# Ledger of designs, part 153: peptides against a protein of PDB entry 6RO1

Target 1, 216 residues: chain A of PDB entry 6RO1
Amino acid sequence: LGKEIEEYIHKPKYCLPFLQPGRLVKVKNEGDDFGWGVVVNFSKKSNVKPNSGELDPLYVVEVLLRCSKESLKNSATEAAKPAKPDEKGEMQVVPVLVHLLSAISSVRLYIPKDLRPVDNRQSVLKSIQEVQKRFPDGIPLLDPIDDMGIQDQGLKKVIQKVEAFEHRMYSHPLHNDPNLETVYTLCEKKAQIAIDIKSAKRELKKARTVLQMDEL

## One batch from the design tools (peptide; made by RFdiffusion4, then SolubleMPNN)

Design b2_p25_5_s3 (from b2_p25_5, 9 letters changed)
Fold by OpenDDE base, seed 1:
Structure b2_p25_5_s3 (fold): chain B 216 residues (1-216), chain A 25 residues (1-25)
Amino acid sequence: as target 1 above (216 residues)
Amino acid sequence: MEEEEKKIKEKLEEIDEKMKKKLEE
């Protein structure tokens, strides 16, 4: 279900408006999970499809990612690799194809204007880590329907299935575990954030409906 | 299309500000 949502959100037609500088995004490249990084900028590159000769624009987003120190030494010839879990790593600006974005957060960070100094890049890592501490259940995601405005019926069905699954998980009687209070407080915060997102989304839908009514 | 993009951008900024306030609490 999460993967099916990813197939929608990484499409340029949906995600590009949300790729502002400072936006938290998650990057995965095949077996390499970079985790959460921060958007610096994006660019459009012209590409020609080899089979059709049609111009297919490629979108590249520059993302500040935690990379292994080994990948930095070889950065002239090799693709950046994610830092190991036990490694401090080093924040680097990495060009990433937009379809490699596995998640987009509702959180946007302040980024230094000059990312050339290592200290400025590492300060952003500290900011990401602070956000992760504040959201122990995971960094909040943009909702594809209500935040991103994706109208695809397939996606709506997937989300309904996820919501139904979450509701079933919460309705299951494993309520008696004492560690549930911490999980419950986090789930309540997550649910409240989801409600606040849903409210903001209703306002977005109302604003779109008003725009459609003014065009009639 | 441009006006819709502008409204989406403004609402994203509002979401970002709300999230920033929640992060400051």
Scores: peptide ipSAE 0.020, ipTM 0.494, DockQ to the pose 0.450; fails the geometry check
Fold by OpenDDE base, seed 2:
Formats: sequence, C-alpha cells, structure tokens
Structure b2_p25_5_s3 (fold): chain B 216 residues (1-216), chain A 25 residues (1-25)
Amino acid sequence: as target 1 above (216 residues)
Amino acid sequence: MEEEEKKIKEKLEEIDEKMKKKLEE
C-alpha cells in the first residue's frame, strides 16, 4: 500500500511543483537508501527512448544527500553511495531521477546560497538532523490529496484501503473481545479517533512547519 | 523557540491524553 502511494507521488506531473529548493525528500536507488536529503534544484532533460525514438523527458532533481567518502573519491566515474550508518559521510549534491524519490516532506528548509563549501553542505545535514529530532515519529510527508492535489481515483482508493488497514491494525488488539458488535463499534470509534489523531497530528505538523518556517 | 516547543509538546500531550480518555470511554 505504501508502495502504491509512492507510485503516484514520484510521477513528475504530481511532484514537480513541490520540488522547490529546500524541500526534504527521501531518495532510494535500488538497494541504496540515502534517506532524507534536501532539494537544491531540478531540471528537465530531453531523453530519446532507445527503441521508439520517442522523446521521453527525464526529470533530474539535484538533491543534497549524505554520501560515503569512498564514493566521493570515485565520483567522477561511479554513482554516489549512501553513507553507512556508522559513517559520518559527506553531504553532496547528487543528480537524482525524480522516480527515485520515495517520499516528499511537507518540510522545506533554508539552504545556503553557496553549497560549494563543505561547511555549508554539512550545515544542511545538521538542519535535517534537527528536523528529525523534532519529529521522532518521522519527518512529516506531503499529503498526496490535500497538499499535492492529486485527484486520481486510484490513489483515493489506495488511501481508503490504507486508512481501513490502519484502522484494522489499531483494532486488532481489541479483537480478543467476544462481542463482535462492540468490537466493531469500538474499532470504528478507534478508526475515527485514529483518523482524527492523524488529522490533528497533520494539523499540528502543519502548524509546526509554519512555525518552523517563520523561525527559520 | 523553547517556549513554543513547550507549547507544542503540551498540545501533543493534551491530544494524547484526550485520546487516552476517549479510548477508555
């Protein structure tokens, strides 16, 4: 279900308007999880499909990512690799295909105008870490419907299924009660409460994001 | 910053407490 949502979010028609400089994004490339990085800029590149000769536009986003120092030494010839968990790594601007974005945050950071100095890039890592500390349950995501304005009925159905599944997961600890009707009503109440919490947490996160944007 | 973080934390705790109360009702 999360992957199905991702399939909508990473589509250029939906995500490009939100790839402003400073936007927090999560990057995954096959087996390489870079975690959270910060958008620097994006560009549209013309690509020609090798088999059809059709012009298929490629969208490349430059993302400031924590990379391994080893990959940086070979960066002229090899793709950047994510820093190991125990490695300090170094923040580098990495060109990323837009479809490799696994998540887009509602959080937007201020970034230094000049990212050439290592200290300026590393300061952004500190900012990411500070955001992570402020959001122990995870960095807040853009809402695909409310924030991103995705009107796709397929996505709405997926969201409904996710909400129903989340509801069932939260209801599962109560399933030991033999009275199915009371469990269902409690499950519906708990679902509504979970939705209300999620909504309230979203509003609080929005309020916090606005406050953080005003404090930054 | 610390006072606003405290207010946000207090609001989160209030929401969590309201949630606990609603789950106990």
Scores: peptide ipSAE 0.000, ipTM 0.289, DockQ to the pose 0.022
Fold by OpenDDE base, seed 5:
Structure b2_p25_5_s3 (fold): chain B 216 residues (1-216), chain A 25 residues (1-25)
Amino acid sequence: as target 1 above (216 residues)
Amino acid sequence: MEEEEKKIKEKLEEIDEKMKKKLEE
């Protein structure tokens, strides 16, 4: 179910308007989970479909991601790898195909104008970590319907199923069904997305209230 | 599509400006 929502969100027709510089996004490439990064820019590249010869535009987003130091030494020939959990890593601007975006946040950060200095890139990591501290239940996501304006009935049905599952999961906390683990991993991701959307709507409301209270 | 993208961009900029103003207050 979470993967089905991702399949809608990462479509260029839906996500491109939200890929402004400073937007928080999650990047996942197969087994490589980079976690949260920050959009630097995006570009449209011309691609030719191999079977039709028709122009199929590829969209590449440059994302500031936490990468392993080992992968950076070999970066001339190898793709960047995510930092290990216990590794400090280094923030790097990585070109990412738009379909590798697993989530898009409602949060937009200020980024340094010059990202060439390591210190400027690492300052963005500190900003991401600060946002994560402010949102212990998870960084707030864009609502695919309310924020992104996706009208697809398939997505609406998926979201309704997720909400119904979350409601059932919250109403029946004690069902230790082991088949729930795979559905729980998808529905913990999706319930975490909907808890993160509902918590993020509450915490955006609270963060708007706390930002209003810190400014009062 | 381009006009709808432009309207969405304008709305997002308005949201960002409203968030900036609320962050500066």
Scores: peptide ipSAE 0.025, ipTM 0.441, DockQ to the pose 0.155; fails the geometry check
Fold by OpenDDE base, seed 3:
Structure b2_p25_5_s3 (fold): chain B 216 residues (1-216), chain A 25 residues (1-25)
Amino acid sequence: as target 1 above (216 residues)
Amino acid sequence: MEEEEKKIKEKLEEIDEKMKKKLEE
């Protein structure tokens, strides 16, 4: 179910407006999970499909990712590899195809203007780690419907299934789990955030209607 | 298109501010 949501979110038509500098994103390439990184910039490259002559635009996002030191030595010839769990690693700006974004956070970080110094890049890692400490249950995600504005009915059905699954998973008698209060508090916070977003969207829709009426 | 982009930007700014406030708590 989470993978099905990912298939919508990573589409350029949905995610590009959210790829501002400082946006937290999760990058996964096949077996390589880089975890959370920070968007530096993105570019549209015109690609001509060699066989069809059709313009297929490639979207590349530069993401500051924690990479293994070994991969950095070979960076001229080899793709960057994620840092090992016990490795400190080094933050490096890596060009990533947009479809490799597995998650997009609602959080944006301040990034240094000059990312050439190692210390400036490593300072961003400290900021990511600070965010992770503040969100022990995971870095908050953009809501695909409420934040990203995706209107796809397929996605709505997937989300409904996820919500129903989560509800079933949590409605199972977790009544005796001492972590129940933490889970409930998190679920309530998530639900409240969803309500607040839905309210904000309704207000924005009303404001749009008023603006359209004032232009008539 | 530009108006939709502007509205998306405003929404993103609001989300960013809410998240920033939560990070400061």
Scores: peptide ipSAE 0.028, ipTM 0.404, DockQ to the pose 0.474; fails the geometry check

Design b2_p25_5_s4 (from b2_p25_5, 10 letters changed)
Fold by OpenDDE base, seed 2:
Structure b2_p25_5_s4 (fold): chain B 216 residues (1-216), chain A 25 residues (1-25)
Amino acid sequence: as target 1 above (216 residues)
Amino acid sequence: DKKKKEEIEKKIEEIDKEMKKKLEE
């Protein structure tokens, strides 16, 4: 159900108006969960679909994310990786495709005008951590209907199901519906498999690129 | 290089098979 909501929220037609500087967003790229970051800016890029020649606009949001220091040492061409839980990491501005946004918060933070200094970027991490501390049950999300104005009947049905489910969970704390844990576990496993497939495809692409460079 | 490619392709096929099995579950 949460994933079904994500499928609406990350659509440019719905989320673009809310991608203002300082907006808290959650970023997931394949197996890489960056967690909560802060929008710096967004841009529209023209992309041409390779098969149809049709213009398909790509929306890229620059998000300040907590990244692994190892990913920073490697060439500017390598995709940033999220910091490990035990790693301090470093806040970096990462270009993210809009469809990789898994959540959008109602919270907007003040961000420094100059994010070039490390201290300014790390100050934003402190602000995110302070917000997380204030919201122990999770950072508040934009309401997809009331805040985002999504009129899709499919989404309304999903939300009704989520609300009904949450109500059942809260009303019956002892009903660990074994089916729900199973569905969540299956959804997590499916998500992990999708991540692994995409990781394997990336490795294959890297291997092909190395092979092409060796053939040149 | 060919061996690494074949190993990666086998891993992808295994993952795809596991994904199909889990979707049928």
Scores: peptide ipSAE 0.016, ipTM 0.392, DockQ to the pose 0.011
Fold by OpenDDE base, seed 5:
Structure b2_p25_5_s4 (fold): chain B 216 residues (1-216), chain A 25 residues (1-25)
Amino acid sequence: as target 1 above (216 residues)
Amino acid sequence: DKKKKEEIEKKIEEIDKEMKKKLEE
């Protein structure tokens, strides 16, 4: 259910108005979870669909993220990787496709004007950590209905199901049922499979598009 | 909901003020 909400909030038509400098966002790329970062800016990239000639704009957000130092050494050839849990890491400005935003916070931080110095970038990490300390139950999210103004009936139904599920979970005397962990694990697996299917369908569509261009 | 929102906004303003001071230092 949380992943179903994510599928709405990361759409450019909904999230772009909220991607101002200083906005806290969570970034996930495939298996790589960067956690919380800070929006620096965003840009619209003109992309021409190979088959239709239609302009399909790609939206790229520059996000200050905690990256592994190992990945930064290879940054000329490899994508940035998240810092390991035991690693200090280094804050870097990373270009991120908007659909890789897994969460958007209501929190907006003041950021340094010049992010070239390492100390200025690391100061933002300290601010993120202070926010996390002040919100032990998690960094507050934008409400998709009240804050983001999403009118989609599908989302409203998902939220109603989440609320009903949460109410049942908190009211259910089996809240400590060891089967609950199994159900959560199964739900996480199902949600991961749904992401993998969507990724595979996108790759298949790209491959078919390339094959159609080679036949023209 | 409204009180919780006001509390969140106040916490954010405090963090921004502290961050601005540290950068001017």
Scores: peptide ipSAE 0.050, ipTM 0.562, DockQ to the pose 0.060
Fold by OpenDDE base, seed 1:
Structure b2_p25_5_s4 (fold): chain B 216 residues (1-216), chain A 25 residues (1-25)
Amino acid sequence: as target 1 above (216 residues)
Amino acid sequence: DKKKKEEIEKKIEEIDKEMKKKLEE
């Protein structure tokens, strides 16, 4: 259900108005969870669909993300990797496709105008950590209906199901049941499987494109 | 090459079917 909400939020028609500099966003790329980063800017890029020749606009948001030091040493051609949980990491401005935004916060931070100096980028990490300390239950999210103005009936049904599920969960006498951890673990596994499926589909699509080029 | 393409398409369909089944659960 949370993932179904994400499928609405990451759509450019809904999220672009909220991608102002300083907006906290969560970035996930397949198995890589970067956690919370800060929007620097966004751009629209023209893309041509290889099969139809139709113009499909790609939206790229530059996000200041905590990256592994290893990913920074490797050539500019390798995709940035998230910092390990035990690693300090380094804040880097990473171009991210808008559909990789898994969450958008109601919080906006002040960011330095010049992010070229490492100290300026690391100061933003300190600000993110301060926000996380203030919100121990998690950084507050934009409400997709009240804040983002999404009118999609499918989303409303999903939210109603989430609310009903939460209500049932909290009203259930087994709310303290260790089965809750099992349900969360199962939901996380289901979530991971959905990510893996999406990754596999992308790889298959890429492989198909390569095969079509070789047949040509 | 055609066989690999068909195998890839079949895998995509299987993944879609599994995803649909998991969303209905």
Scores: peptide ipSAE 0.020, ipTM 0.346, DockQ to the pose 0.013; fails the geometry check
Fold by OpenDDE base, seed 4:
Structure b2_p25_5_s4 (fold): chain B 216 residues (1-216), chain A 25 residues (1-25)
Amino acid sequence: as target 1 above (216 residues)
Amino acid sequence: DKKKKEEIEKKIEEIDKEMKKKLEE
């Protein structure tokens, strides 16, 4: 269910108005979880799809992320990697595709105007850590309906199921309600279906790209 | 290749329909 919510939140039509400087966002890229970072800026890039001439706008958000020092040495060609758990890491401004945002917080931080100095970037990490200390149960999220104004009925149904599930979890903490397992299983199945859809869409995109290459 | 694309598109539509059904359940 959380992953289904993510599929709505990361859509540019919903999240772009909330990607202001200082907004806390969570970034995941495939197997790389960067955790919480801070929005610096966003840009709309006009991408012309090769061969169709259709403008497919790419939305890129620059996010301050805690990166491994090793990944910084090869920064010219390699994608930034998240800091290891035991590593201090270094805060870097990383260009991130908007669909890689896994969560958007209601919290906005003050960020230094000049992020070129390392000390200024590291000060933002201290601010994130302070927010995490204040919210031991997790950094608060934007509400997709109330804060983001998403009107999609599919999302509303998902949220209603999450709320019903959470209500059952909190009302019966000691009872392994067999319905909990059913809802988890349904959530896992839906998450798997969402992964499968994403995979199928990737395969379609690849197939379309191959078809476009073969038509050349 | 066109047939594979159509087959994948059909599979996506089927998955989307199954997701909708599971949401209505």
Scores: peptide ipSAE 0.016, ipTM 0.357, DockQ to the pose 0.015

Design b2_p25_6_s1 (from b2_p25_6, 9 letters changed)
Fold by OpenDDE base, seed 2:
Structure b2_p25_6_s1 (fold): chain B 216 residues (1-216), chain A 25 residues (1-25)
Amino acid sequence: as target 1 above (216 residues)
Amino acid sequence: SEEEEEIKKKLEEIDERIAKELAER
């Protein structure tokens, strides 16, 4: 289900308008989870499909990612590996195919104009870590329908299935506890807390948008 | 399914966080 939503949001027709500099994005490449990085820019590359000769445009996003120091010794940015959990790593600008974006955040950070100095890149890591501290429940995602404007009926059906599955999972503990009222009240409180977290995330988004508008 | 277990784990993590927030009040 989450992967099915990912298959919509990473499509260039949907995500490109949201790949502005400073946008938080999550990058995964096969077994390599880079976690959260920051969009620097994106580019369109002309690609020719080897079998059809058809021009298939590739979209490449430059993402500031925490990379292993070992991968940096080999100057091929395409061979960048994620920093190990216990590794400090180094923030590097990595060219990433847009379909490797596993998540897009509603959060947009200010980034230094010059990312050539290591200290400027590492300052962005501090900003990501500060956002992660402010969102212990995870960095807020763009809503595919409300924020991204995706009108795809397939996505709407996936979301309805997720909501129905979540509702069933929330209702399953209710069926096993003989204190149905207490569990129901806890599930209502849980649903309300989820709404309140969503509202607080929206207010934080508004407050940050206002702060970014006052700094312009 | 593996996806159901991942969703279950995320819900358990949410439940633990709710329990923690309720215990801190």
Scores: peptide ipSAE 0.018, ipTM 0.361, DockQ to the pose 0.020
Fold by OpenDDE base, seed 5:
Structure b2_p25_6_s1 (fold): chain B 216 residues (1-216), chain A 25 residues (1-25)
Amino acid sequence: as target 1 above (216 residues)
Amino acid sequence: SEEEEEIKKKLEEIDERIAKELAER
């Protein structure tokens, strides 16, 4: 259910108006969970589809993310990796494809105008941590209907199912049952696997496109 | 294809397990 909502939210037609500087966003790429970062800037890149010659615009958002220091040393050749739990990491501006945004917050932070100094980037991490302390139940999300104005009937049906499930879970006298944590963990695992399927389908489509180019 | 089918099967197993845990309550 939560991932079916993500599949709507990360679509450029819905999320682009909300990708202003200072917006909190969650970034996930396959197995790499960067957690919460801050939007710095947004750019539209022209891409040409190799098979149709059609212009397919790529949307890239620059996000300030907590990265592993090990990955930063190799940053000329390797993609940035998230900081390990026990690692301090370093805040870096990472170009992220908009479809890798797993969540968009209602919260916007003030960011320093100059993000070249490490101290200015690390000050933003402190601000994220202060927001997380203020919201122990999680950073508040943009409502996809009320805040984002998404009119899709498929999304409305997903939200109604989530709300009915949440209402059933919170109204159940067993709402303190330790097995609720197990159900949440399973929902998160289900979530992750649905991303992995979508990634694998994209790779398969790319591989087929390369094979078609070698036959030409 | 085989990896996608294995991932799809793991998703179905998780859905069945969630449904079972919700029905046993």
Scores: peptide ipSAE 0.020, ipTM 0.411, DockQ to the pose 0.016
Fold by OpenDDE base, seed 3:
Structure b2_p25_6_s1 (fold): chain B 216 residues (1-216), chain A 25 residues (1-25)
Amino acid sequence: as target 1 above (216 residues)
Amino acid sequence: SEEEEEIKKKLEEIDERIAKELAER
């Protein structure tokens, strides 16, 4: 179920409009989970290799990721590796294929203009950690329907199955624990607050668009 | 603009409300 939603979200036609600088994204490459990183820039690489019949434009996003120090020593020849749980690691700008994005957050961070200094890159890690502290149940995701505007009927059916499964898991008779009502009221409040944040962010974007038109 | 500052304040209030509801757990 979660993986089926990811297969829609990582498609360039849906996610590219949301890959702005400062967007929180989760990166996973095969067995390597980098966790949460920050979008720095987006570039379209047209792999016009004349001899490979794959005319599909490869989209690469530059993501600031927490990498192992060992992988940085070999960075000229080897792919970046995620930091081990017990190491500090180092934040590096890594070119990531868009299909390797496992999640896209509703959260955007301010990033330093110059990411060449290590301290500027590490400041972004502190900001990610502050966001993670504010969201102990996980960093809020973009809604694929309400935020991303995905109209795909296959996705709508997957979401309906997830909601029906969640409703069945939650409708299990453990509902009579007064601690569960407090958890549900907190989850509903969190969901409502997430909707309110989304509404306010949409209004802010509209207001900025109007201001940019009045400054012309 | 004054409208951007009001929306920014509303976002900060919402973030604080989330943080309070999470700290009361």
Scores: peptide ipSAE 0.019, ipTM 0.440, DockQ to the pose 0.073
Fold by OpenDDE base, seed 4:
Structure b2_p25_6_s1 (fold): chain B 216 residues (1-216), chain A 25 residues (1-25)
Amino acid sequence: as target 1 above (216 residues)
Amino acid sequence: SEEEEEIKKKLEEIDERIAKELAER
């Protein structure tokens, strides 16, 4: 269920209005979890699909992320890596594809105007840590319906199922049952499947729209 | 499509599993 919501919120048509400087965002790239970072800016890049020659715009957000110092030594050729758990790391501005945003916070931070000095970047880490200290149960998320204005009926049905599940879970005396992880995993699988259906339906609709444009 | 029906069936199976796990509590 969380992953279902994620696949809506990372779509440019929904998230771009909320990618203002200072917005807290969570970044995950494959196995690399950077945790919470801060939006610096975003840009639209023209991309050409290699197979169709069609223009597919890529959206890149520059995010100030806690990176491993080891990855910074090789930064000319290698992608930034997240700081190890026991590592202090260093804050770096990393270009991130918008679909790699796993969460968007309601919280916005004040960021220094000049992020070139290391001390200015590291000051933002202190600000993130202060927010995390204020929210021990997790940094507040944007509501995908109320804050982000996502009117998708698929998302509404997902949220209703989450809320109904959470209500049943919190009302159950055994809410600490280790089977809770199994139910979360099933909800995540259901989530991913509903997304895959919706992706397939969008691709089918695009294919039909392309076919209709080729028939015109 | 056949893929949409398979995915729909997997969603129904997951809904039934969630319903069973919630009813066995």
Scores: peptide ipSAE 0.016, ipTM 0.429, DockQ to the pose 0.015

